# Peptides against a protein of PDB entry 7BDX: the designs that were tried, part 70

Target 1, 212 residues: chain A of PDB entry 7BDX
Amino acid sequence: EMGAAACTLLWGVSSSEEVVKAILGGDKALKFFSITGQTMESFVKSLDGDVQELDSDESQFVFALAGIVTNVAAIACGREFLVNSSRVLLDTILQLLGDLKPGQCTKLKVLMLMSLYNVSINLKGLKYISESPGFIPLLWWLLSDPDAEVCLHVLRLVQSVVLEPEVFSKSASEFRSSLPLQRILAMSKSRNPRLQTAAQELLEDLRTLEHN

## One batch from the design tools (peptide; made by RFdiffusion4, then SolubleMPNN)

Design b1_p12_5_s4 (from b1_p12_5, 7 letters changed)
Fold by OpenDDE base, seed 3:
Structure b1_p12_5_s4 (fold): chain B 212 residues (1-212), chain C 212 residues (1-212), chain A 12 residues (1-12)
Amino acid sequence: as target 1 above (212 residues)
Amino acid sequence: as target 1 above (212 residues)
Amino acid sequence: SSLADELLSKLL
């Protein structure tokens, strides 16, 4: 209980740039983000196939942790910190996104994908996550999710790769050979307007890259 | 571990007025401070006479909680919140200060006394804590502590009572009859300059009140 | 405004 309440307050205040700077300016930031990864990993490993109640203190705690990581990654100095000093946390987030089945822990997936997307705004962050083993298969695994919000954030990550020539060129062959085009085309017809737009834009970006 | 790290970061950022306003502006503040009192109480009750290692995750967590309460009480809106909406936490802090023996959990005592002192800056807060059952005996119990920092913060609370005529008049008879004058006189000769000054000032304030 | 510029601050 108390841990979830404290992390939830920390998540709320971490929406401020000045609070993120204060968190990262202290000697305790490294320890916090190290334990964050371990705690998230322990939670995902405890999911013995049953949906832990999304309203549990443990779930709320892990959601708050993922929210803090997302808010840190939303700020330039936070992205730099994560990419330079907390790579293990990024590796953990990538692993956990692979460990979760389609439809499993949707709220956590969304938060983790949002954190990775925010990291992808930094070229060094985008390089780091995109060069991770199994990154392209992971994107397609995540895009098989029935949840429109999961799929939206996957499409945004894919777009971050596609729009960065230096990154895309390294994976272009694997990307083109494994692209779930029919899935993305189906999303471009989604009733979810955000998903529909993201899928349409990505299809336009991909068409532009095939003609170049 | 993770709870202590999160609370420690929240403590650090709660030194800012804007962060305290953000904490208190949310719907989650009431729950947080309710559980804070319960967590501190559980920790003090678990002290079966053995000094729990001051460096334990549990100790660090409780210290961070007490630090957050202190930082909230340092700000006008935080004092108002505690006195209006979290009286149970103030009652808990007063109880725990009574439950702890002289020399026991000095760091926690200091933090709790600092929070009560900050609350005492608000007349409504000072009235609330000073009208609590056993408040005067509690001050003298705490003043028996061998720790100079505990004694300093007790003297500051006593001074807050003595300097507020509306509050002091209600307890003046009990205060005068139970005053550990020899203990305060000994503190006025302390090698600790902060304790020495606080004891001298309080003795001057008391002399002024005897002549009026 | 491409979807790129919306930094996803999750407000609670």
Scores: peptide ipSAE 0.037, ipTM 0.837, DockQ to the pose 0.072
Fold by OpenDDE base, seed 1:
Structure b1_p12_5_s4 (fold): chain B 212 residues (1-212), chain C 212 residues (1-212), chain A 12 residues (1-12)
Amino acid sequence: as target 1 above (212 residues)
Amino acid sequence: as target 1 above (212 residues)
Amino acid sequence: SSLADELLSKLL
């Protein structure tokens, strides 16, 4: 209980850039983000056995941790910190996104995807994430999710790759050969306007790259 | 481990007035401070049995909680929140200060005393604390502590009472009859300059009140 | 594209 309450407050105040700078400027940040990755991993590993109530204190605690990572990644110095000093946490998030089945832990997936998207705004972050082993298969696995918000954040992350020529050129062959075009076309017809727009924009960006 | 790390970061950033306002402006504050009191109480009750290592993750967690309360009480809106909406927490802190023996949990005592001192800067807070049952005996119990920092914060809290005529007048009879004058005189000769100064100032303030 | 520039801060 108390850990979840404290972490939830820390998540709320981490929406401020000054709070993110204060977290990262202290000697506590490295330890905090190291244990964050371990805690998130332990939680995801526990899901296969016990039907842990998704509304449990433990779930809320892990959601708050993922929320903090997202808010840190929303700031330029936070992105630089994650990519330089907490790469293991990024690797953990990528692994956990692969370990979770479609429809499993949707809220946590969204928060983790939001953090990766925020990291992808930095070219150094985008390079690091996209060079991770199995990154392209992971994107398509995640895009099979029944949740529209999961799919939206996957499409945004795909767009970050496509819009960066230096990153896209390295993966272009694998990307073109494995692209779930029918799935993206189905999303472009979604009743969810955000998902529809994101799928349309990505299809336009992809068409622009086929003509070059 | 993770709870202590999150709470320690929240403590660090709570030194900012804007962070205190953000904590208190949310719907989470009441729950957080309610559970804080319960957690601190549970920790102090556990000390009589297991030699919990004072350097344990649990100890660090409770120190961070007490530090957050102190930082909240350092701000005017935080004092008003504690005295209006979290009186049970103040009552818990007073109780725990009574339950702890001289020399026991010195760091926690200091943090709790700092929070009460910060609350005492507000006349409403000072009134509330000083009207608590057994407050004057509690001050003298705490002043018997072998730790100079505990004694310093007790003397500062006593001074807050003595300097406020509206509060001191209510307790003046009990205060004069129970005053550990020999102990305060011994502290005025301390090798600790802060303790020496605080004891000298309090003795001067008390002499001024005897001549009126 | 307009979506690529929007930083995702999730307010509680």
Scores: peptide ipSAE 0.037, ipTM 0.837, DockQ to the pose 0.071
Fold by OpenDDE base, seed 5:
Structure b1_p12_5_s4 (fold): chain B 212 residues (1-212), chain C 212 residues (1-212), chain A 12 residues (1-12)
Amino acid sequence: as target 1 above (212 residues)
Amino acid sequence: as target 1 above (212 residues)
Amino acid sequence: SSLADELLSKLL
């Protein structure tokens, strides 16, 4: 309980850039993000056996940790820190996104995807994530999720790759060959306006890249 | 481990007034401070049996919690919050200071005394603390501690009482009858300059009050 | 403005 309460407060205050700077300026930041990855990994591994209720203190704690990572990644210095000093955490997030089944831990997936998207705003972060082994298969695995918010954040991450020529050129062949076009087309007809728009924009961007 | 890391970060950032305002502006503040008191109480109760190493994750967690309370009490709105909405935490701190033996949990005692001192800057807080049952005996119990920093913070809290006529007048008879004058005189000759100064100032303040 | 330009801060 107390750990979850502390993490929840830290998550709330981490919405401030000054708080992110203060977190990163301390000698404890490296240790914190190292243990964050381990804690998230342990939680995801525990799900295969026990129906951990999503409202448990443990679940809330992990959500708060993922929220903190997301808020850190929302700040320029936070992105630099994650990409330079906490790569293992990014690798862990990518792994956990692969380990989770469709529909499993939806809220956590969304937070992790938001953190990756925020990291991908920096070209260095985008390069790091996109060069991760199995990144493209992971995107399509995640896009198979029934949750519209998961799919939205996957589409946004795909768009970040497509809009960056240096990144896209390295993976263009694999991307074109494995693209779940029918799934994206179905999303472009979604009743969810955010998902619909993201899928339409991505389809337009992809068409533009095929004609050039 | 992870809880201690999160609390340590929250402690660090709570040095900012804006962070204290953000902590208190959230719906989680009341719950956090309620559990804080319970956690500190549980920790102090565990000390009677097990030599918990002061460097344990649990000890570090409790230190961080006490540090957060101290930082909240350093801010005007934080003092108001503690005095209005978290009185049970203040009562718990007073209790735990009484339960701890001389030389036991020195660092925690210092943090708790710092929090009480910060609360005592508000007349409402000073009134609340000083009207607590056994407050004067508690001050003298704490002043028996061999640690100079504990004694320093006790002297500062005593000074806050002495300098407030409305508060001092209510307890003046008990204060005068129980005052460990020889102990304070010994502190006025301390090689610790901070303790020496605080003891000298208090002796001067007390002399001024006897002549009026 | 592409949806890509909006930083996702998740407010609690």
Scores: peptide ipSAE 0.037, ipTM 0.837, DockQ to the pose 0.070
Fold by OpenDDE base, seed 2:
Structure b1_p12_5_s4 (fold): chain B 212 residues (1-212), chain C 212 residues (1-212), chain A 12 residues (1-12)
Amino acid sequence: as target 1 above (212 residues)
Amino acid sequence: as target 1 above (212 residues)
Amino acid sequence: SSLADELLSKLL
């Protein structure tokens, strides 16, 4: 209980840029993010296919950790820190997104995808994530999720790749050959207006790149 | 490990007034301070007379909790919150200071005494603490500690009582009858300059009150 | 595209 409460408060205050700077300016930041990755990995491995107890102290603790990573990645100096000094945490988040089944840990997937999206705002972060082994297959695996928020954040991450010519050019052949176009077209007809809009915008961006 | 790391980061950022306001403005503040008291109490009860492992994750976690309480009490709105909405935590801190033996948990005692001192800056907080059962005997028990920092913070708390006429008048008879004058006089001869000064100032304040 | 530039702070 207490760990989850403390971590949840830290998550709440980490929405401030000044708090993110204070966290990163301390000598404990590196250790904290190292243990964060290990803790998230241990939690995902412990799920053994069980239905996540979303209300458990352990789940709330891991959600708060993923929330802190997301809020740190929302700040320019936080992205720079993650990409330069906490790459193992990014690798862990990518791995955990691959290990989770469709419909499993939806809230955690959303937070992890939001953190990767925030990191992708930096060209250096986008390069690092997109050059990760199995990144393209991972995007399609995540896009098979029945949850609209998971799919929305995957589409946003795909869009970040597509909109950066230097990154997209390296993956363009694999991307075009494996693109789940039927799935994205189905999302463009979603009753969820946010998912519908994101799928439509991505389809327009992809069409623009085929003509160039 | 992870709980102690998260709580330590929360402690570090709680030195900011804006972070204290953000913590207290949230719906989770009451729950957090309630569990804080319970966690500190459970830790002190678990010590069973053993030498505190100062470097343990559990010790570091409890130190961070006491540090957060101290930092919250350093801010006017934080003192008002503690005195109005978290009195049970103040009662717990007073109890734990009584339960700890001389030389036991020195760092924790210092943080708890600092929190009480910070609360005593508000007249309402000072009234509440000084009207607590056994408060005068507790001050003398704590002043028997061999640690100079413990004794220093006790002397500062005693001084806060002595300098407030409305509070001191209620306890003046018990205070005068039980005052460990020989101990305070010994502290005024300490090689620790901070302890020496605090003991000298308190002796001057006490002499001034005997002539009025 | 309008959605790409919105930083996702997830407030609790």
Scores: peptide ipSAE 0.037, ipTM 0.837, DockQ to the pose 0.071

Design b1_p12_6_s1 (from b1_p12_6, 5 letters changed)
Fold by OpenDDE base, seed 2:
Structure b1_p12_6_s1 (fold): chain B 212 residues (1-212), chain C 212 residues (1-212), chain A 12 residues (1-12)
Amino acid sequence: as target 1 above (212 residues)
Amino acid sequence: as target 1 above (212 residues)
Amino acid sequence: DFLDEVLAESLA
């Protein structure tokens, strides 16, 4: 309980760039993000059995951890830190996104995808994430999720790849060969306006890449 | 481990006034400080048996909690919050200071005394603390501590009482009748310059009050 | 902008 409360407060205040700088300027940042990955992994592994109530202290704690990572990644120096000094955490997030079933831990997936998207704003971060083994299949696995918010953030991450020629060129063949076009087309007709727009924009970007 | 790491980061960033405002502006502040008191109390109660290593995750967690309270109390709005909305936490801190033996949990005592001193900067806080049952005996109990930093912060809290006529007048008789004058005189000769100065200043203030 | 940075929402 107390850990979850403290972590949630830290998440809330980490929305400030100055707080992110303070978190990273301390000598405890590396250890914190290392344990963060381990804690998130332990939580996901524990889901295989017990219906962990979404409202549990443990769930709240993990949400706060994922939220902190997202807020850190929202800042240039935070992205640099994650990409340079906490790659294991990025690997863990990617792994956990693959380990979770469609519809499972929706809120956590959204937060983790938001963090990866923020990391992808840094070209070095985008390169690292996109060069991760199984990255393209992982995107399609995640895009099969029934949750519109999960799908939205997957499409945003896909767009980050598509918009960066240096990244896209390395995986363009695999990307094109496995693209779930019908799924993206279905999303472009979603009643969720954010999902609809993201799918439409991605389809436009993909069409542009086919004509060039 | 993770809770202690998160709480320590929160402690570090709580040195900022803006972070304190953000902590208090959220709807979780009351619950956080309620659980903080309970957690600190549970820690102190656990000391009766096991030699809790000072370097334990639990100790680090409690230090961070006490540090957060101190940092919150360092800010005017934080003092107002503690004095108005978290009096139980103040009562808990006072109780824990009484329950700890001289030389026991020195770092925690220092942090708790620093928090009480900061609260005492607010006249309402000083009134509340000084009107707590057994406050004057508690000060003398704490002043018997062999640790110079504990004694320093006790003397500072005593000075806060002595410098406020409205507070001092209510307990002046008890204060004068129980004052460990020889102990304070000994501290005025300490090789610790901060302790020496604090004891000298207090003795001067006490002399001034006897002549008026 | 679709590429704007996204902050996680505070739960506190």
Scores: peptide ipSAE 0.028, ipTM 0.816, DockQ to the pose 0.123
Fold by OpenDDE base, seed 1:
Structure b1_p12_6_s1 (fold): chain B 212 residues (1-212), chain C 212 residues (1-212), chain A 12 residues (1-12)
Amino acid sequence: as target 1 above (212 residues)
Amino acid sequence: as target 1 above (212 residues)
Amino acid sequence: DFLDEVLAESLA
């Protein structure tokens, strides 16, 4: 319980850029983010056995960790740190997103996707994640999720890839050949306004790329 | 390990007044400080059995918790919060300081004494701690410690009591009758310059009070 | 043209 409480407070205060800078300015940052990845991985691996109640201290702890990573990635110096010094954590997040089944651990997926999206704001970060083995299949795997928030954040990440010509050109063939167009079209008709908008915008981006 | 790492980062960033305000502005503060007291108490109770190595994750976690409390108490709004909303935590700190033997858990004692000193900057805080049952005996118990840093922080807390006429008047008889004058005089001759200065200043304060 | 950066909120 205490670990979850402390981590939750750290998550809350990490919404401040100055706090992110303070976290990264210390000698503990590398160790912290290393253990963060390991802890999240251990949590996901434990899910195959016990239906850990979504409200467990362990769940809250892992959510707070994912939230901290997201907030760090929301800051330019945080993105640079993650891409330069914590690549293993990024790889872990990508792996965990792949290991989780559709509908499984939706809240954690959303937080991890938010972190990856924030990382993708940095061109070096976007390059790194998009060049990860199985990245395109992972996007489509995640788009099969029944959860609207998961799908929303996947669409946002896909949009980040599509909007960067240097990155998109490297995967354009794989992307076009495997694009779940019918799924995205269905999302553009969603009753969820955020999902609907994200899907429509992505379809517009894709249309623009085909006409150029 | 992860809990200690997260708590250590939270401790580090809590040196900022803005972070303290952010911690207290959330709905989690009360729960956090409640669990903090319980966790510190559990740690101290566990010491009677296993020589927990001073460098254990548990020790680091508890040190970080005590450090957070100290940093919160360093800020005016933090002192007000502790005195108004977290009295049980203050009582726990006083209890734990009494439960620890001379020379036992010196680092934790120092941090807890620092927190109490910071609380004592607030008149309401000073009143609260000085009116705690056994407070004066506790000060003398702690002054028997062989550690110079423990003694230093006890002397600083004693000074805070002595310098506040409204508070000192309530305990003046007990204070005068039980004052370990020879111990304080010995400290005024210490090779430790900080301890020496603190003891000398306290002796001057006491002398001033006797001539008035 | 990236969407706004996302900040995480404290969980209850």
Scores: peptide ipSAE 0.033, ipTM 0.817, DockQ to the pose 0.120
Fold by OpenDDE base, seed 4:
Structure b1_p12_6_s1 (fold): chain B 212 residues (1-212), chain C 212 residues (1-212), chain A 12 residues (1-12)
Amino acid sequence: as target 1 above (212 residues)
Amino acid sequence: as target 1 above (212 residues)
Amino acid sequence: DFLDEVLAESLA
């Protein structure tokens, strides 16, 4: 409980750029983010066993960790830190997103996807994650999720890839051959306005790329 | 390990007034400080058993918690919060300082004493802690510590009491009757310059009170 | 850089 409480407070205050700078300016940041990945991995591996209550202290702790990573990635210096010094954490997030089944740990998936999206704001970060083995299949795996928020953040991450010519060109063939177009079209008709908008925008971006 | 790492980062960033305000502005602060006291108490109670390595993750975690309390108490709104909403934590700190033997858990004692000193900057806080049962005997118990840093922070806390007429007048009789004058005089000759100065200043303050 | 920061999402 105490660990979850402390981590939750750290998550809350990490919404500040100055706090992110303070976290990263110390000698403890590297260790923290290393153990963060390990802790998240251990949690996800434990889910194949007994239904850990989503509201358990362990779950709350891992959610807070994922939230901290997201908030760090929201800041330019935080993105640079993650891409340069915490690549193992990014690899772990990609791995865990692949290990989770559709509908499993929605909140954690959303937080992890948000962190990847924030990393994708940095071209170096986008290049790094998009060059990960199985990245394109992972996007489609995640897009099959029944949760609208998961799908929304997948679409946003896909958009980051599509909008960057240097990244998209490397995956364009695989992207075009495997694109779940019917799924995205269905999302463009969603009752969820955020999901609807994200799907429409992505479809527009894709149409533009077909004409260029 | 992860809990200690997260708590250590939270401690580090809590040195900022804005971070303290952010911690306290949420609905999670009350719970956090409640569990903090319980966690510190559980740790101190565990010390009567196996020599927990001072460098254990558990020790580091508790040190970070005490550090957070100290940093919160360093800020005016933090002092007000502790005195109004976390009195149980203050009571716990006073209790734990009494339960620890001279030379035991020096670092934790220093942090707890620093937190009490910071609380004493607020007259309401000073009144509250000085009205705690056994407060004066506790000061002398702590002043018997062989550690110069522990003694330094005890002397500073004693000075806060002595310099406040409204507080000192309530305890003046007990204070005068039990004052370890020879111990304080010995500290005024310490090779530790900070301890020496603090003891000299306190002796000067006490002399002034005898003449008034 | 400024536009990039506006596009990033932080959670409290």
Scores: peptide ipSAE 0.040, ipTM 0.819, DockQ to the pose 0.058
Fold by OpenDDE base, seed 3:
Structure b1_p12_6_s1 (fold): chain B 212 residues (1-212), chain C 212 residues (1-212), chain A 12 residues (1-12)
Amino acid sequence: as target 1 above (212 residues)
Amino acid sequence: as target 1 above (212 residues)
Amino acid sequence: DFLDEVLAESLA
């Protein structure tokens, strides 16, 4: 209980750039983000067993951790830190997104995808994530989720890849060969306006790339 | 491990007034400080059993909690919050300071005493603490500690009482009858310059009150 | 960068 409360408060204040700078300027950031990945991994691995209540202290704690990572990645120095000093955490987030089944732990997926999207704003971060083993299959796996918000954040991450020629060129063949076009087309007809817009924009970007 | 790390980061950033305002401006502060007292109490009660290593994750977590309370109490709005909305936490800190033996958990005592001193800057806080059952005996119990820093922070809290006529008048008889004068005189001869100064100042303040 | 503020997502 107390751990979840403390971590939730830390999440709330980490929305400030100055707080992110203060966290990273200290000597404790490395240890914190090292154990963050382990804690998230332990939680996800525990889901195959006893049905942890989604509103459990453990769930709230892990959500707060994912929120902190997202807020750190929202700031330039935070992206630099994650990409340079906490790559294991990024690897863990990618792994966990693969380990979770479609429809499983939707809130955690959204938070993790938001963190990866924020990291993708840094070209070095985007390169690191996109060159990770199984990245393209992972995107399509995640895009099979029935949740519109999961799919939205996947589409945003896909768009970050597509809009960066240096990154897209490295995986263009795999991307084109495995693209779930019918799924994205279905999303472009979604009743969710955010999902609809994201899918339409991605389809336009893809069409532009086919003509170039 | 992760809880201690998160709480330690929260402690670090709570040194900022803006962060304290952000913590207290949210809807989670009440719950956080409610469980803070319980967590600290559970830790202190566990010390009678298995020798928890002082450098344990649990110890670090509790130290961070005490540090957060201190930092919150260092700010005007934080003092207002503690005195108005978290009185149970103040009661718990007073209780725990009584439950700990002289020489036991020195670091925790110092942090808790610092929090009470910061609360004492608010007249309402000072009144609340000083009117607590057993407050004067508690001060003398704490002043029996062999640690110079514990004694220093006790003397500072005693000085806060002595310098506030409205508060001192309520307990003046008990204070005078139980004052460990020889102990304070011994502290005025301490090799610790901070303790020496605090004891001398308090003795001067007490002499002034006897002549008035 | 101003663009980072516009594109990045922060959660409270």
Scores: peptide ipSAE 0.034, ipTM 0.819, DockQ to the pose 0.061

